# Peptides against a protein of PDB entry 6IDX: the designs that were tried, part 320

Target 1, 380 residues: chain A of PDB entry 6IDX
Amino acid sequence: KELAKLSADVTFATEFINMDGIIVLTRLVESGTKLLSHYSEMLAFTLTAFLELMDHGIVSWDMVSITFIKQIAGYVSQPMVDVSILQRSLAILESMVLNSQSLYQKIAEEITVGQLISHLQVSNQEIQTYAIALINALFLKAPEDKRQDMANAFAQKHLRSIILNHVIRGNRPIKTEMAHQLYVLQVLTFNLLEERMMTKMDPNDQAQRDIIFELRRIAFDAESDPSNAPGSGTEKRKAMYTKDYKMLGFTNHINPAMDFTQTPPGMLALDNMLYLAKVHQDTYIRIVLENSSREDKHECPFGRSAIELTKMLCEILQVGELPNEGRNDYHPMFFTHDRAFEELFGICIQLLNKTWKEMRATAEDFNKVMQVVREQITRA

## One batch from the design tools (peptide; made by RFdiffusion4, then SolubleMPNN)

Design b2_p28_5_s3 (from b2_p28_5, 21 letters changed)
Fold by OpenDDE base, seed 5:
Structure b2_p28_5_s3 (fold): chain B 380 residues (1-380), chain A 28 residues (1-28)
Amino acid sequence: as target 1 above (380 residues)
Amino acid sequence: DERFKKRKELMEKAAKERKKEIEEKKKE
């Protein structure tokens, strides 16, 4: 206990480290000697002292043994561990993951996100915070090949629902520390959109062109049975499609694929449009048809608007930016749905369409509408 | 909490390191 308190002092820490004190503490953890009276209390103080000493940065985290890692991971994986030990163990693992890629690899073999999710289902916000912090550390340090798995784990209804129900909708006010960890988790999750945001459409890729054609089909042919065989009249059909692409509000009516060659938002805009068209078909059709039937120059160009809105959302959400220590702004909406970005897009495109109508905007007012929409989104 | 501050600083450091690694891989 006294050691744990004194370990916060850098002078004491230096002297204690010079006496191989950290090695003694690590050996105490490694030994697992449950036979000692007050073992749990002693262990909690040992872990506190260890962490405080290591936080001075005098000793490399790589000094820890695999046995030590396994013991700490064991305390996190066991269901009936003292809360004090669990908290310190989570904090040690977080620090290990953040300080060393080698330690990350070892820890990633010993623990799963699923095990950490169990620590979110508790009433203790400190445990929840440390669990999310460790998830964030693992996500940040994950190599590219494992990053998608972490993404998928977040996209899993389970983690999001637990965070939503046990953290965000919990009976306790969210502390600044938790808010920061939620922010970090969101930033790391949104960074998975960066690939799509920076992917240019290939105008020659038939599969990508077929998606644009599907957007047209859903908007204009929704009642037409797919049985109308593509009859040979290729040129008249191209002219017809050019009209349809104009009605869809693409900038390039001849080849809408060209509108998706700009990065950002690249293919991410097309993904959002396709999601809206498939998941919210009635909303999509309504937005497109309300603007396609207008000949009064007050048409909201859906295609252009969707692209620029996707870009704007990427800017607002800082897609591709790394977490900042000074920020704690998280969006609860991103925990409500597995495809929260696309759902946000679907809400915002309706807001844009409404705002366009209210402003009686023309194509010349496009940037003004986008500015108003940006302000509305940022204030919500 | 001083500990929380240190952890934030550490996270930011790790994030900056990752950014450098990504930027280096994009140059290769």
Scores: peptide ipSAE 0.349, ipTM 0.874, DockQ to the pose 0.844; fails the geometry check
Fold by OpenDDE base, seed 4:
Structure b2_p28_5_s3 (fold): chain B 380 residues (1-380), chain A 28 residues (1-28)
Amino acid sequence: as target 1 above (380 residues)
Amino acid sequence: DERFKKRKELMEKAAKERKKEIEEKKKE
């Protein structure tokens, strides 16, 4: 206990480290010897002293043994662990992950996100905070290939649901530290959209062209059986498609694929449009047909609007930016739905369409409408 | 809590390092 308190002092820490004191503490953890009276209390103080000593940055985290890592991981994975030991073990693992890529690799093999989710289902907000902090550390340090695996829709859905129900909708005020960890998790989750945001459409990719054609089909041919094979593209059919792409509000009516070559928002805009068309088909058809039937120059160009709105949402949500220490602003809405970004797009595109009508906007007012919509989104 | 402050500082440091790695990969 006294050692744990004194370990916060840098002068004491330096002297204790020079006496190989950290090695003694690590060996106590590695031994796993539960035979001592007051073992749990002793272990809690040992872990406290270890963490405080290591927080001075005098000793590299890479000094820890694989046995030490396994013992600490064991305290996190076991269901019947003292809360004080669990809290310190989570904090130690977080520190190891953040300080060392080699330790990240070892820890990622010993601990699953599923095990950490169990620590979110408790009434202790400090334990929940440390569990999310460790998830965030693992997410941040994950290589690009493994970040996509952490993006597994099922794992995300479960994690999201648990956070929503046990943290955000909990019967307690969210502390600043928890708010920060929720912000960090949100930022890291939105960074998964960066790849699509920076992916240019390939105009020669037939599969991507088929998505644009599907947007046309859903808007204009929703009652027509898809059984009409892509018959020989007569000039009349090409001219018909050009008209349809104009009615969809694409900038390039001849080749709408060219509108998705700009990054940001690249293919992410097409993903949002396709999601709206498939999941909210009635809303999509309404927006497209209402603007396509106007002869008064007050048509809202859906395709252009969807692209610029996607870009705007990426800017507002800071997609591709990394967490900032000073921020704790998270959006609870992003924990309510599995495809929260696409749902937000669907809400905002309706808001844009409404605002366009209210302003009696023309194509010349496009930037003014977008500015008003930005202000509305950022104040909500 | 002083511990949470230290953890936030550590997270920010790790985030800055990751940003550099991403920016370097975007230049290749």
Scores: peptide ipSAE 0.342, ipTM 0.871, DockQ to the pose 0.849
Fold by OpenDDE base, seed 2:
Structure b2_p28_5_s3 (fold): chain B 380 residues (1-380), chain A 28 residues (1-28)
Amino acid sequence: as target 1 above (380 residues)
Amino acid sequence: DERFKKRKELMEKAAKERKKEIEEKKKE
């Protein structure tokens, strides 16, 4: 106990480290010896002293043994009654992950995000904060190939639902530190959109072209029996498609694929359009047909608007930017839905269409409408 | 409070390192 308190002092820490004191503390943890009276209290103070000593940055985190890592991971993965040990173990793992890629690799083998979820289902907001902080550390340090797995773990309805119900909607006010960790998690999650945002459409990719055809089909052929298989497109059919793509509000109504070659927002805009068309079909059809029936130059170009709105949302959400330590602004909406970005797009595209009508906008007013919509989104 | 500050600083450092790695890969 006294050691744990003194370990916060840099002078004491330096002398203690020079006496191989950290090695003694690590060996106490490695031994796993539960035979001592008051073992839990002793261990909690040992872990506190260890962490305070290491926080001085005098000793490399790479000094820790695999046995030490396994013991600490064991305290997090096993059902523990002692909250004090759990809290310190989470903090040690977070520090190891953040300080060393080698330690990250070892820890990622011993602990899963699924094991950390149980520590979110507690009434103690401090434990919840440490658990999210470790998840965020693992997510940040994950190599690109494993980042998608972390994404999938977050996209799992379970983690999101638990954060929403036990953290955000908890009976306690959210502390600044928890708000920061939620912000970090949000930023890291939005960064998964960066790949799609930076993916150019390949006009020769048939699968991507088929999505554009599907957008047309949903908008204009929704009442027509799917039995009219698109036979070999006669020139008349190509001319019909050009008209339909103009009515959809694509800039390049001859080859709409060209509108998705600009990055950002690249393919992410097409993903949003397809999501809207499939999940909110009535809303999509309404927006398209309301504008396609207008001959008065007050038509809102859906395709162009959807692309520019996707780009704007990426800018507002800072897609591709890394977390800033000074920020704590998280959006609860992103914890309410699995496809929160696409749902936000669906809300914002309706807002854009409404604003366009209210302003009696023409194609020349496009940028002005987008600026008004940006202000509306950022104030909400 | 002080520990949380140190951890934020560590996270920001790790984030900056990751940004450099991403930027280096984008140049290849």
Scores: peptide ipSAE 0.337, ipTM 0.870, DockQ to the pose 0.825
Fold by OpenDDE base, seed 3:
Structure b2_p28_5_s3 (fold): chain B 380 residues (1-380), chain A 28 residues (1-28)
Amino acid sequence: as target 1 above (380 residues)
Amino acid sequence: DERFKKRKELMEKAAKERKKEIEEKKKE
């Protein structure tokens, strides 16, 4: 206990490290000797002292043995561990993951995200915070090939549901530290959109062109059985599609694929449009038809609006930016739905369409409407 | 909380290191 307090002092830490004190502490953990009276208390103080000493940055985290890592991981993976040991073990694992890629690899083999999720289902907010912090550390340090797998594990309905029900909707105020960890998790999750945001549409890719065609089909042929593609001649069909793409509000009526070659938002805008069209079909059809039936200069171009809105949402959410230590702004909405970004897009596109009507906007007012919508979204 | 500050600093450091690695890979 005294050692754990003194270990926070850099002068003491330096002298203790020079006396191989850290090695002694690591050996105490490695031994796993439960035979001592008050073992749990002793171990908790040992782990505290170890962490405080290592936090001075005098000794490399790579000095720890695989046996030490396995013991610490064991304390996190076991269902019946003292809360004091668990908290310190989570903190040590977080520090190991953040400080060393080699330690990350070893730890990622010893623990699962599922085991960490179990520590979110507790009444102790500190344990929850340390568990999310370790999840965030693992997510940040994951190699590119594993990042999507981790993301899929984090995108699991289970993690979001647990965070929502046990953390956000808990009968207690969210502390600044937890708010920060939720912010970090949100930022790391949004960074998965970066690939799609930076993916240019290939105008020659037939599969991508078929998505644009599907948007047209859903908007205009929703009552027609997909089997009755009218065998209208190729030229009349091209002319018809050009009219339909104009009514959809694409900038390039001849080749709408060209509107998705700009990055950001690239293919992410098309993903949002397709999600809206499939999941919120009535809303999509209404927005498109309300603007396509207007022969007046007050038509809201859906395609252009969807692209620019997607770009604006990426800017507001700082997609591709890394987490900042000074921020703790998390959006509870992103824990309520599996496809929260696309749902946010669906809300915001309706807001845009409403704002366009209220302003009696024309195509010349487009940027003014987008600025008003930005202010509305950032105030909500 | 001094521990909270240290963890934030560590996370930000790790994030900055990752950013540099990504920027270096984009220059290759």
Scores: peptide ipSAE 0.333, ipTM 0.867, DockQ to the pose 0.807

Design b2_p28_5_s4 (from b2_p28_5, 18 letters changed)
Fold by OpenDDE base, seed 2:
Structure b2_p28_5_s4 (fold): chain B 380 residues (1-380), chain A 28 residues (1-28)
Amino acid sequence: as target 1 above (380 residues)
Amino acid sequence: SARFERQKRLQEKAAKERKEEIEKKKEE
């Protein structure tokens, strides 16, 4: 106990390290010997002293043995561990992951994100904070070949629901430390959209063109008896589609694929449109048809609006930005749904369509409408 | 806590390093 307190002092730490004291602490952990009186308390103080000593940056984290790593990982993966040991073990693992790529590799073999998620279901906010911090650390240090596994873990409904129910909707105020870790997690989650946001549509990719065709089909053919698809020749069919793509509000009526070659938002805009069309079909059809039947020049171009809205949402959410140490702002709404970005898009596209009508906008007012919508979204 | 502040800096550093790695690979 006294050692743990004194270990915070740099002078004491230097002297203790010079006496090989830190090696003694690591050996105590490595031994795993539970036979000592007050072992749990002693171990908790040992781990505290170890952390405080290592926090001085005098000793490299790479000095730890594989046995030490396994013991610490064991305290995190084992059920019914002492809370004080668990908290310190999570903190040690976080520090190990953040300070050393080699330690990351070893730790990633010993623990799973699933095991860390279990520590979010506790009433102790400090444990929850360290668990999220360790998840964030693992994601940040994951090599390219492991990023997909981490992305999948972040996309898990289970992680989201547990954070929502046990952390965000907890019966206690969220501390600054937790708020920051939630912010970091959210930034990392939004950055999963970056790939799609920066993916240009290939106008020659038939599969991508088929998605645009599906948007047309859902808007115009879903209520039409499939029997009335006129077997009209290829040219008449192409001319018909050009009209439909105009009614959908694409800028390029001949080849709508060209509208998705701009990055950002690239293919992410098409993903949002398809999600809206498939999941909120009635809303999609209503928005498209209300504007497709207008000859008064007050039609809201859905395709163009959806692209620019997707881009604007990416800007508002700072997709592709790095986590900042000074920030702790997070959006609880993004923990309410697994497709929260697409759902937000669906809400915002309705807001845009409403705002367009209220402003009696024309195509010339497009940028003004977008600015008003931006202000509405950022104030909400 | 002083530890919390150190960990935030390390997280930001790790994020920067990862971004730089990704950017380098896109230029190759």
Scores: peptide ipSAE 0.474, ipTM 0.916, DockQ to the pose 0.892
Fold by OpenDDE base, seed 4:
Structure b2_p28_5_s4 (fold): chain B 380 residues (1-380), chain A 28 residues (1-28)
Amino acid sequence: as target 1 above (380 residues)
Amino acid sequence: SARFERQKRLQEKAAKERKEEIEKKKEE
């Protein structure tokens, strides 16, 4: 206890390290000998002293043995561990991951995100904070080949639901530390959209063209059997499709694929449109047909609006931005649904369509409508 | 806590390093 307190002092830390005191602490952890009287208390203070000593930055984190890593990972993986030991073990793992790529590789082999999720299901907010912090650290230090696995872990309904129910909707006020870790997690989650946001549509990709055709089919041929293969397009059929793409509100109604070549929002806009059309089909059809059947100059161009709205949402949510140490703002809404971005798009496109009608907007008012919608979204 | 402030800085640093790595690979 006294050692742990004194280890916060840089002068004491320097002297203790010079006496190889940190090596003694690591060996105590490595031994794993539970036979000592007051082992749990001794271990908790040992881990505290170790953290405080290492936090001075005098000793490299790479000094730790594989046995030490396995012992610490063991404390995180065991269900019946003292809360004080668990908290310090999570903190040590976080620090190891953040400070060393080599330690990240070793730790990523010893622990799973599933094990860390179990530590979110507790009432102790400090443990929850360290668990999320470690998840964030693992994601931040993951090599490119493992980022997709981490992305999939974040997309897991289980992680989202546990954070929502046990952290965000917990019976305790969220502390600044937890708020920051939730913010970081959210930033990292939004960064998964960056790839699609920066992906240009290839106008020659038939599969991507088929998605645009599917948007047309859902809007105008919802009752018609898909058996009419797109390939037998007589000139009359091509002219019909051009009219349909104009009614869908594409800027390039001859070749709508060209509207998705601009990045941002690239293919992410098409993903949002397809999601709306498939998951919220009635809403999609309503929005399209309400604007396509207007003979007045007050049609809201759905295709253009969807693209610009997707871009706007990316800007508002700061997709592709780095986590800032000074921020702690997170949106609980994004933990309520697996496809929260697409659902937000679906809400906002309805808001846009409503605002367009209320303003009696024309195509010339497009930018004004978008500005009003931006203000509405940012105030909500 | 002082530790919390250090960890935030390390997270930001790690995020920056990751972005730089991604950008470098896009240029190759």
Scores: peptide ipSAE 0.472, ipTM 0.915, DockQ to the pose 0.909
Fold by OpenDDE base, seed 3:
Structure b2_p28_5_s4 (fold): chain B 380 residues (1-380), chain A 28 residues (1-28)
Amino acid sequence: as target 1 above (380 residues)
Amino acid sequence: SARFERQKRLQEKAAKERKEEIEKKKEE
């Protein structure tokens, strides 16, 4: 206990380290000897002292043994662990992961994100904070081959639900430390959209073109059984499609795929449009048909609007930006739904369509409408 | 806490390092 207090002092830490004191502490952890009276308390203070000493940056984190790592990981993976030990073990693992790629590799073999999620289901906000911090650290240090696994872990309904119910909707104020970790997690989650945002549509990819065709089908052929597409001649079909793509509000009526070649928002805009069309079909059809029936030049171009709105949302949410140490602003709404970005798009596209009507906008007013919509979204 | 502030800096550093690695790989 006294050692743990003194370990925060740089002078003491330097002297203690020079006496191989850290090595002694690591050996105490490695021994796993539960035979001592007050073992849990002793271990908690040992881990505190270790962490405080290492935080001075005098000793490399790579000095720790595999046995030490396994013991610390064991304290995190075991279902019944003393809260004081668990908290310090999470903090140590976070520090190990952040400071050393070699330690990351070893830790990633010993612990899973699933095990860390269990530590979110507690009333202790400090444990929750360290658990999220460790998840964030693992994501940040994951090599490219492991990033998809981490992305999948972040996309897990369970993680989202647990964070929402046990962290965000907890009957306690969110501390600055937790708010920051939630912010970091959110930034990392939004950055999963970056790949799609920066993916250009290939106009020659038939599968991607079929998505655009599906958007057309849902909007205009919704009552027609897909089985009854009569073999109408290729030229009439092409002319019909051009008209349909104009009614959908694409800029390129002949080849709508060209509208998705600009990055950002690239394919992410098409993903949003498809999600809207599939999940909110009635809303999608209403928006498209309401504007397609207007001959008064007050039609809101859905395709163009969807693309520019997706880009705007990426800008507002800072998709692709790095987490900043000074930020702690997170959006609780993104924890309420698995497809929260696409749902936000669906809300915002309706807002855009409403705003367009209220302004009696024409195609020339497009940028003005987008500016008003941006202000509305950023105030909400 | 001073520790928390250090950890935030380390997270930001790790994020920067990851970005640099990704950018380097795009240039190759």
Scores: peptide ipSAE 0.474, ipTM 0.915, DockQ to the pose 0.914
Fold by OpenDDE base, seed 1:
Structure b2_p28_5_s4 (fold): chain B 380 residues (1-380), chain A 28 residues (1-28)
Amino acid sequence: as target 1 above (380 residues)
Amino acid sequence: SARFERQKRLQEKAAKERKEEIEKKKEE
């Protein structure tokens, strides 16, 4: 206890480190000697002292043994651990992951996101905060090949639902530390959209063009068998498709793929359109047909609107921005659905369509409508 | 807490390093 308190002092820390004091503390953890009277209390203070000493930055985190890592990971994976030990163990793992790529690799082998999710189900907000912080650290330090696995873990209904129900909708006010970790998690989640946002459509890729054709099919041929893949249509069929692509509100009626060559929003806009068309088919068809049947120049160009709205949403949500240490603003709505961005797009495209009608807009008013919609989204 | 402030800085640093790595790989 006294050691833990004194370890906060840099002078004491320096002297203690010079006497191999940290090594002694690590060996105490490594020994796992549960036979000692007050072992849990002793261990909690040992871990506290270790953290305080390491926080001075005098000793590299790489000094820790694999046995030490396994013991700490063991305290996080075991269901019946003292809360104080668990809290310090999560904090140690977070610090290890953030300070060392080598330690990240070792820790990533010893713990799973699933094990960390179990610590979100507790009523202790500090434990929850450290668990999310460690998840964030693991995500931040994950190599490119493992990012997709982490992305999939974040997209898991279980993680989302637990955060929503046990953290956000908990009976306790969200502290600043938790709010920041939720913010970081959200930023990292939005950054998963960056790849698609920066992916240009290849106008010559038939598979990508088939997605645009599927949008046309869903809008105009909803009863047609999906097995009618667009073979190389005759010129008459191409002319028919050009008309349909005009009715869909694409800027390039001949080759709508060209509308998706600009990044941002690139393919992310097409993903949103396809999601809307498949998941909210009635809404999609209604929006398209309502505007395609207008001869009064008040048609809302769906394709153009969807692209520009996707870009706008990326700007509003700061997709591709780095987590800022000064921010703690998170959007609870993004924890309500697994495809929250696409659902937000679906809400906002309906808002855009409504606003277009209310303004009696023409194609010349497009930018004005988008500005009004931006203001509406940012005020909501 | 002082620890919390340190961890926030480390998170931001790690995010920056990741972005720089991604950008370098796009230039290769």
Scores: peptide ipSAE 0.473, ipTM 0.915, DockQ to the pose 0.898

